# Designs tried in a protein design run: peptides against a protein of PDB entry 6IDX. Part 96

Target 1, 380 residues: chain A of PDB entry 6IDX
Amino acid sequence: KELAKLSADVTFATEFINMDGIIVLTRLVESGTKLLSHYSEMLAFTLTAFLELMDHGIVSWDMVSITFIKQIAGYVSQPMVDVSILQRSLAILESMVLNSQSLYQKIAEEITVGQLISHLQVSNQEIQTYAIALINALFLKAPEDKRQDMANAFAQKHLRSIILNHVIRGNRPIKTEMAHQLYVLQVLTFNLLEERMMTKMDPNDQAQRDIIFELRRIAFDAESDPSNAPGSGTEKRKAMYTKDYKMLGFTNHINPAMDFTQTPPGMLALDNMLYLAKVHQDTYIRIVLENSSREDKHECPFGRSAIELTKMLCEILQVGELPNEGRNDYHPMFFTHDRAFEELFGICIQLLNKTWKEMRATAEDFNKVMQVVREQITRA

## One batch from the design tools (peptide; made by RFdiffusion4, then SolubleMPNN)

Design b2_p14_5_s2 (from b2_p14_5, 6 letters changed)
Fold by OpenDDE base, seed 1:
Structure b2_p14_5_s2 (fold): chain B 380 residues (1-380), chain A 14 residues (1-14)
Amino acid sequence: as target 1 above (380 residues)
Amino acid sequence: SRQAQLDEVAKRLA
C-alpha cells in the first residue's frame, strides 16, 4: 500500500527501479501464490505500484515475461476476479498493447474481444471504460488484416449492441473518460473506410462501371429486369445513357467513372451511392427524379453532391487520422447501425438536397451550399 | 442581388 503511493513519485520510482524493485513486483505476480491471507488486496497494491512505476517511462514494457502477461490476462479472463484486480489488469494490458508491438502480439493470443465484452455487461462504468480502452488499444495496434477481421466479426455487432444497451442507454451519465473511449472506438472504426476512400475507380474496370450503370437502372428503370444486359449498344443507347448520367448529376456525364478517380473520396462515394440506391431505394429515386425533372437550373447534381458530401463526411469524421487525446465527441448513431457511415450519408444527402432547394441554388452556388451543409452537420 | 439573398438564406439555414 505504501509502495503503491510512493511509486507515483519519480525520485522514489528511480531509486526503487535501480534496486530491481520492478523485478520483485513482477515475480510476485508470476508466482500466483494465493497462500496469503488478503492475497487480493496485496495483489491490487502490487499491480498499482507496477503501473505507477512503469508510467515514469524509466523501464521498457518489453521487460515483462510471458508468465507475467499470462497472469494478467488470466485476471481479465476469469469471471470471479476482484474488481480492483480486474481494473488494474485491464489498465496494465492497455499500457502493454500501446507501448509494445511484441506485447500486443502476445496479449492478442491470450485475450479475445469477446472476453472483454463481458466486462461491459456490468454496472461499473470504470470497468466498462477500461475494457473499451483495451479493445481500442488492441484495435489500434492490430495489423490491417486483423483490424478488418475485428471489424467484420460478429464480435463488433455484439460490441456495438452491448455498448448501446449497457453504456449509452444506461441509467448513468457518461463520464468524460468513457466518452473519450467511445470517440476513439468510432474513429478507429471509421478509419476502416480509409482504403475505400483512397481507392481510385478504374474507368476501364467493367465491374465498377456496372455499378454506375446499376445506379442509372435503379433511378430510371426500377421495374426493369437487370437481365437486359446492354447488348451492342447502338449510338442512340450511348446518347441515352449520357442524358441519364447528366440527370444523375455526374460532372462527367459521358464517362461518370472519371468522377470517382479523385481520392479522397474515391470508391467510398460510389459505395455510399450504391448503398443508398439499394437500401433506401425510394429516397434515392425521389432525390434523383426531383432533380432530373427540373429544367429551371435549380437541379441539385446528385452525383457531384454525393461525391463532395462523402469527402466532407470523411473530413468531419477525420477518416484516416489517429484519435486525438482530450476529444470525447461521438455519434450515438454509430452504435445503432451496422452501416453507420452509409446511413449518415443517407441522412446528410437528404439534408443537402433540402438545403439546396431552400437556397434556390444553382450549379454556381454549389460550394456555398456545401458550406451551409457542413455547418448544419457539425452543429447537429 | 441574388447573391445577397443567397447569403441571407445561408445564414438562416446554417
Scores: peptide ipSAE 0.179, ipTM 0.879, DockQ to the pose 0.015; fails the geometry check
Fold by OpenDDE base, seed 2:
Structure b2_p14_5_s2 (fold): chain B 380 residues (1-380), chain A 14 residues (1-14)
Amino acid sequence: as target 1 above (380 residues)
Amino acid sequence: SRQAQLDEVAKRLA
């Protein structure tokens, strides 16, 4: 107890470390020897002193043994652990993951996200916070291949559901520390969109072009009886598609694939458009046909708007950026929807279309409409 | 001007 208190002092810490004191603490944890009177209390103070000593940055985290890691991981994976030991063990693991890639690798073998999710199903918000913090640390330090595994739609859905039900909808106010960890989790999850955001469409890829054809089909052919395949020659068909792509509001009416060669938002914009067209088909068809039937130059170009809105949403959500320690703002919708980004896009594209009409905008006003929509989204 | 009207509507909607 006194050691844990004194370990916060840098002068004491330096002297204690010089006496191999931290090695003694690690060996106490490694031994797992429950024979000592008040073992649980002693262990809690040992872990506190260890954290305080390591926080001085005098000793590398790489000094810890695999046995120490396994003992700490054991305290997190065991069902009946003292709350004080569990909290400190989660904090130690977080610090290990954040400070050492070699320790990350070892910890990632000993602990699963599923085990950490169990610590979210408790009435202690501090335990919940440390559990999310460790999930976030593991997610942040994961190599790209393992990050994709952590991003498994099932694991994400389950994690979101647990956070929603046990943290956000809990009978207690969200503390700043928890709000920060929820923000971090949101940022790290939206950063998975970076690959698609930075993927250029290949204008020569037929499979990618077929997605654009599907957007056209959903908008214009959904009610057309397949029996009226106009037997008109290949040239008339190409001319018809150019008109359809103009009505869809693409900038390049001849080759809409060219509109998706800019990164950001690249293919992510096409993903959002296709999601809207398939999941919210009535909304998509309404937006497209309402603007395609206009002859007054007040048509809202859906294709261009969808691309620029996707880019704007990526900027607002800071897709591809690391989380900032000073931020604690998270979107509840992230935890309520499996496809939160695409759903946000679907809400915002309707807002854009409404704002365009209210402003009586033309193509020349496009940037001004986008500015207004940005302000609307950021204030909501 | 049309621009001033757009600015006014923009200010109302923002």
Scores: peptide ipSAE 0.171, ipTM 0.877, DockQ to the pose 0.014
Fold by OpenDDE base, seed 3:
Structure b2_p14_5_s2 (fold): chain B 380 residues (1-380), chain A 14 residues (1-14)
Amino acid sequence: as target 1 above (380 residues)
Amino acid sequence: SRQAQLDEVAKRLA
């Protein structure tokens, strides 16, 4: 107990480490010797002292043995462990994952996100916070191939549901520390959009052009059989498509694919448009047709607006940036929808369309509308 | 002017 308190002092920590004191603490954990009176209390203070000593950055995290890792992981994976031991074990694992890729690999073999989700199904918000912190650390340090799998896995859908039901809709107010971990999880999930945000459309890729054609089909030919092969268009069909792409509000009416060559938002804007068109078809058709029927120059250019809104949302959400310690703002919708970014886009594009109408905007006012919409989104 | 009206509406909506 006194050691744990004194370990916060850098002078004491330096001298204690110089006497191999930290090695003694690690060996106490490694031994697993439950035969000592007050073992649980002693272990809790040992883990506290270990954390405080390691926080000075004097000793590398890579000094820990595989036996130590297995013992700490064992305290997290067991269903009934002392709360004090569990909290410190979660914190130690988080620090190990954050500070060493080698330790991340070993820890990822010993624990699963599913085991950590069990620690969210408790009334103790401190345990919940440490469990989410470790999940966030594992997500942050996961290789790219595993990161996408983690995000799409049943575990992440289940994680969002558990967080929603046991944390957000819990009987207790969310503390700042928990709000920060929810923010971090949101940021890490939205960072998976970076690849699509930075992917340029290839105007020569037929599959990508077929998506733009599908947007046109859904807007204007919703009752027509999808079997109308896009390829054999007569000059009259090409002229018709140019008109349709103008009505869709693309900047390049001849080749809308060119509007998606700018990164950001690249293909992510097309993904959002396609999601809106397929999942919220009535909303999509309404927005397009309301503006396509206008002859008063007050039409809101949907295609251009969707692209610039996607870019704006990426900027607001800081897509591709690491989470910072000073923020704790999260969107509850992130935990209610699997496709939270696309749903946010669907809400914001309706807001943009409304704001455009209220402002009686024209194409010359586009940047002014976008400024107002940015202010509206950032205040909500 | 149209611009002044737009700025007034923008200020109200922002």
Scores: peptide ipSAE 0.176, ipTM 0.878, DockQ to the pose 0.014
Fold by OpenDDE base, seed 4:
Structure b2_p14_5_s2 (fold): chain B 380 residues (1-380), chain A 14 residues (1-14)
Amino acid sequence: as target 1 above (380 residues)
Amino acid sequence: SRQAQLDEVAKRLA
């Protein structure tokens, strides 16, 4: 207990480390000797002292043994562990993951996100916070393939549900530390959109062009079987499509694929449009047809609006940026939907269309509408 | 002016 207090002092820590004191603490954990009276209390103080000593940055985290890692992971994976031991074990694992890629690899083999989710189903918000912090650390340090798997996995759906039900909809106010971890989780999840945001459409890729054609089909030929391959359209058919692409509000009515060659938002805008068209078909058709039937120059260009809105949402959500310390702003909607970004887009495109109508905007007012919509989204 | 009307609506919606 006294060692744990003194370990917060840098002068003491330096001298204790110079005396190989930290090695003694690690060996106490490694031994797992439950034979001592008050083992749990002694262990809690040992882990506290270890954390405080390591927080000085004098000793590399890579000094820890695999046995030490297994013991700490064991305290997190076992049911009914002392809260004080569990908390410190989560913090140690987080620090290990954050400070060493080698330790991340070892820890990722010893623990599962499912085990960490179990620590969210508790009444202790501190334990919940440390569990999310460790999940975030694992997510941050995961290779891109594993990070994508973590985000798409059933574990993330379950994680979102548990966070929603036990944290966000809990009877307790969310503390700053928890709000920060929820923010971090949101940022790390939305950063997976960066690849699509930076992917240019190839105007010569037929498969990508077929997506644009599908947007046209859903809007104007909803009863037409998609099996009617876009045969080499007669000149009349090409002229018809140019009109339809104008009604869809693309900037390039002849070749809408050109509108997706700019990054950001690249293909991510097309993904959002396709999601809206397939999942919210009635909303999509309504938005397109309401604007396609206007002769008063007050039509909202859906295609252009969808692209610029996708870009704006990426900017607002800071897609591709690392989470900042001291930020605590998260969107509860992130935890209510599997495809939260696309659903957010679907809400925001309706807001944009409404705002455009209320402003009685024309194409010349586009940037001004987008500014108003940005302010509306950032205040919501 | 049309611009003034847009500015007024923008202020209301913002």
Scores: peptide ipSAE 0.178, ipTM 0.879, DockQ to the pose 0.014; fails the geometry check

Design b2_p14_5_s3 (from b2_p14_5, 6 letters changed)
Fold by OpenDDE base, seed 3:
Structure b2_p14_5_s3 (fold): chain B 380 residues (1-380), chain A 14 residues (1-14)
Amino acid sequence: as target 1 above (380 residues)
Amino acid sequence: SRQEKLLEVAKKLA
């Protein structure tokens, strides 16, 4: 107990470390000897002193043994562990993951996100906070393939549901520390969009062009009996498609693929459009057809609007940026749906279309409409 | 937060 208090002092910590004191603490954890009277209290103070000593940055985290890691992971993965030991064990694992890629690999083998989710199903918000902090650390330090797998896995769907039901909709006010961890998790989740945001469309890629063609098909052919496809003339088809791409509000009516060569938002805009068209088909068709039937120059260009809106949402959400210290602004909605960004896009594109109509905008007003929509989104 | 507000608007628009 006294050691744990003194370990916060840098002068004491330096002297204690120089006497190999930290090695003694690690060996106490490694021994796992439960035979001592007050073992749990002693262990809690040992782990506190260890954390305080390591926080000075004098000793590398790579000094810890695999036995130490397994003991700490055991305190997190085993049921019926003392709360004080569990909290410190979560904090130690977080620090190990953040400070060493080698330790991350070892910890990721010993602990699953599923085991950490069990610590979210408790009434103790401090335990919940440390559990989310460790999940965030694991997510941050995971290789890209594992991050994507984690994001797509049932474990993440379950994680979002558990966070929503046991943290966000809990009977307790959310503390600043928890709000920060929820913000971090949100930022890390949105950063998975960065690859698509920075992916340029290849105008020569047929598979990518087929997605644009699918947008056209959903908008204009959904009610057309496939039997009334007018005759095989390649030129008539090109002229027809150019008209359809104009009606869809693409800037390049001849080759809409060119509109997706700018990064950001690159292919992410096309992903959002396709999601809207498939998941919210009635909304998509309505937006496109309402604007395509206008002869008054007050048509809202869907394609251009969707691209610029996707870019704007990426800017607002700071996609590709690391989490900032001291920020605690998170969105409960992003825990309600797996495709929360695409759902946000679907809501915001309807807002944009409404705002365009209310402003009686023309193509010359486009930037002004986007500014108003940005203000609506950011003040909301 | 700037973010929380976006979702309130999204909910009001839905």
Scores: peptide ipSAE 0.017, ipTM 0.510, DockQ to the pose 0.025; fails the geometry check
Fold by OpenDDE base, seed 1:
Structure b2_p14_5_s3 (fold): chain B 380 residues (1-380), chain A 14 residues (1-14)
Amino acid sequence: as target 1 above (380 residues)
Amino acid sequence: SRQEKLLEVAKKLA
């Protein structure tokens, strides 16, 4: 206990480390001594002292053994561990993951997100916070391929549901620390959109062009079988499609694929449009047809609006940016749905369309409408 | 002007 308190002092820490004191602490944990396992308080203070000593940055985290990692991971994975030990073990693992890529790899082999989810299903918000912090650390330090796997994993849907039900909808006020971890998790989740945001459409890719054609089909030929692929259409058919793409509000009416070559938002805008068209078909058709029937120059260009809105949402959500320390602005909405970004897009595109009408906007007013919509979204 | 009306609406919506 006294060691744990004194370890916060840099002078004491330096002297203690110089005396190989930290090695002694690590060996005590590694040995799994019946003494420490039976005396939860002693182990908790040992782990506290270890953390405080390591926080001075005098010793590299890479000094820890695999046996030490396994012991700490064991305290997190075992049921019925003392809360004080669990909390400190989560904090140690977080620090290990954040400070060493080598330790991340070892920890990622020993601990699953599923095991950490169990620590979210508790009434202790501190434990929940440390569990999310460790999940965030693992997610942050994961290589890109593994981040996508973590994202696609059934674990994310379950994780979001558990966070929503046990943290956000809990009967307790969300503390600043938890709010920060929820913010971090949101940022890291939205950063998974970066690849699509930075993916340019290939105008020569037939599969990507077929998506644009499907958007046209859903809007104008909703009862038509999708199997009517645009064969080598006669000039009359090409002219028809150009008219349809104009009514859809694409900037390039001849080749709408060109509108998706700019990054950001690249293919992410097309993904959002397709999601809207398939999942919220009635809303999509209504927006398109309401503007396509207008000849008064007050038509809201859906295609252009959807692209610029996607870009705006990426900017607002800071897609591709690292989470900032001290921020705690999380949105519960992002935990309510698996496709929360696309759902947000679906809400915001309706808001944009409404705002456009209320402003009686024309194409010249586009940037002004977007500015108003930005202010509306950021205040909501 | 149209511009003034648009600005008024924009201010109301903002």
Scores: peptide ipSAE 0.010, ipTM 0.471, DockQ to the pose 0.014
Fold by OpenDDE base, seed 2:
Structure b2_p14_5_s3 (fold): chain B 380 residues (1-380), chain A 14 residues (1-14)
Amino acid sequence: as target 1 above (380 residues)
Amino acid sequence: SRQEKLLEVAKKLA
């Protein structure tokens, strides 16, 4: 107990480390000797002293043995562990993951996100916070292939549900530390969009062009009986498509694929448009047709608006940026739906169309409308 | 509606 308190002092920590004191603490944990009546209390103070000593940055985290890692991971995985030991064990694992890629690999073999989810199903918000912090550390330090697997896994859907039900909808006010960890998890989740945001469309790829053609089909052919396929020659068909792409509000009416070569938002804008068209088809068709039938110069160009809105949402959500240590602004909505970004896009594109109408905007007002919409989305 | 709740949430998120 006194050692744990004194370990917060840098002068004491320096002298204690110089006497190989930290090695003695690690060996005590490695021994796993449960025979003492006060073992749990002694272990809790040992782990506290270890954390406080390591927080001074004097000793590398790589000094810890595989046996030490297994003991700490064991305390997180064992049923009915003392809460004080569990909390400190989660914090030690977080620090190991954040400070060493070699320790990350070893820890990722010993623990699963599923085991950490069990620590979210408790009434103790401190345990919940440290469990999310460790999940965030594992997610941040995971290689790109494993990040995507973690995001797509049932574990991620389950994690969001558990966070929503046991943390966000809990009977206790969310503390600043928990709010920060929820913010971090949100940022790390949105950073998975970066690849698509930076992927350029290939205008020569027929499969990618067929997606744009599907947007046209959903907007204009879904209500038309397939019998009115105009049997007229390839040139008339190309001219029809150019008209349809103009009505869809693309900048390049001849080859809309060119509008998706700009990164950001690249292919992510097309993903959002296709999601809207498939999942919210009535909303998509209404937005397109309301603006495609106007000859009064007050038409809102859907294609251009969708691209610029996707870019704006990426900027607002800071896609591709690391979490800021001073921020705690998280969005509960992103824990309620698997496709929350695409759903946000679907809401914001309706807001954009409404704002365009209210402003009586023309194509020359496009940037002004986008600025007003940005202010609406950032004040909301 | 579910959309109004999402808009209200989007309006609380903004």
Scores: peptide ipSAE 0.012, ipTM 0.452, DockQ to the pose 0.023; fails the geometry check
Fold by OpenDDE base, seed 4:
Structure b2_p14_5_s3 (fold): chain B 380 residues (1-380), chain A 14 residues (1-14)
Amino acid sequence: as target 1 above (380 residues)
Amino acid sequence: SRQEKLLEVAKKLA
């Protein structure tokens, strides 16, 4: 207990570390000697002293043994652990993950997100916060392939559900620390969209062109089989498609693929449009047809609007930016759906169309409408 | 013994 207090002092810490004191603390954890009277209390103080000593940055986290990691991970995976030991063990694991890629690899082998989710199903918000912090650390330090897998995995769906039900919809106010961790999780998840946001459409890629054609088909010819490959179109068919692409609100009516060559938002805008068209087909068709039948120059260009809205949402959600320590703003909607970004797009595109109508906007008012929509989204 | 050293450290941590 006294050592844990003294370890906060840098002078004491330096002297204690120079005496190999930290190695002795690690060996106490490694020994797992439950035979000592007051073992739990002693262990809690040992872990406290270890954290305080390591926080001075004098010793590399790489000094810890695999046995130490396994013991700490063991305290997190056991169902009946003292809260004080669990909290410190989560904090130690977080610090190890954040400070060492080699320790991340070892920890990722010893602990699962599923085990950490169990610590979210408790009435202690501090434990919940440390559990999310460790999940965020693991997500941040994961290789890109593993990050994508973590986001798409059943574990992540379950994580969102548990957070929604036990944290967000909990009977207690969310503290600033928890709000920050929820913000971090949101940012890290939406950063997976960066690749698609920065991917240019290839106008010569037939598969990508077929997506644009599918958007046309769903809007104007929903009963026609997709097997009618657009490639053999007569001049009349090309002229028909140009009209359809104009009605869809693409800037380039002749070659809509050119609208997706700018990054951001690149292909991510096309992904959102396709998601809307497939998952919310009635909403998509309604939006397109309501604007395609207008002769009064008050048509909302869906294609252009979808592209600029996707870009705006990426800016609002700070896609590609690292989490900021001063931020704690998160969207509860993110935890309600697996494809929350695409669902947000689907809500916001309807809001945009409504706002366009209410403003009696023309193509010249486009930027003004987008500014109003930005304000509406950021206040919601 | 290693155990005695651990006990001595445990007493210092208490």
Scores: peptide ipSAE 0.000, ipTM 0.269, DockQ to the pose 0.019

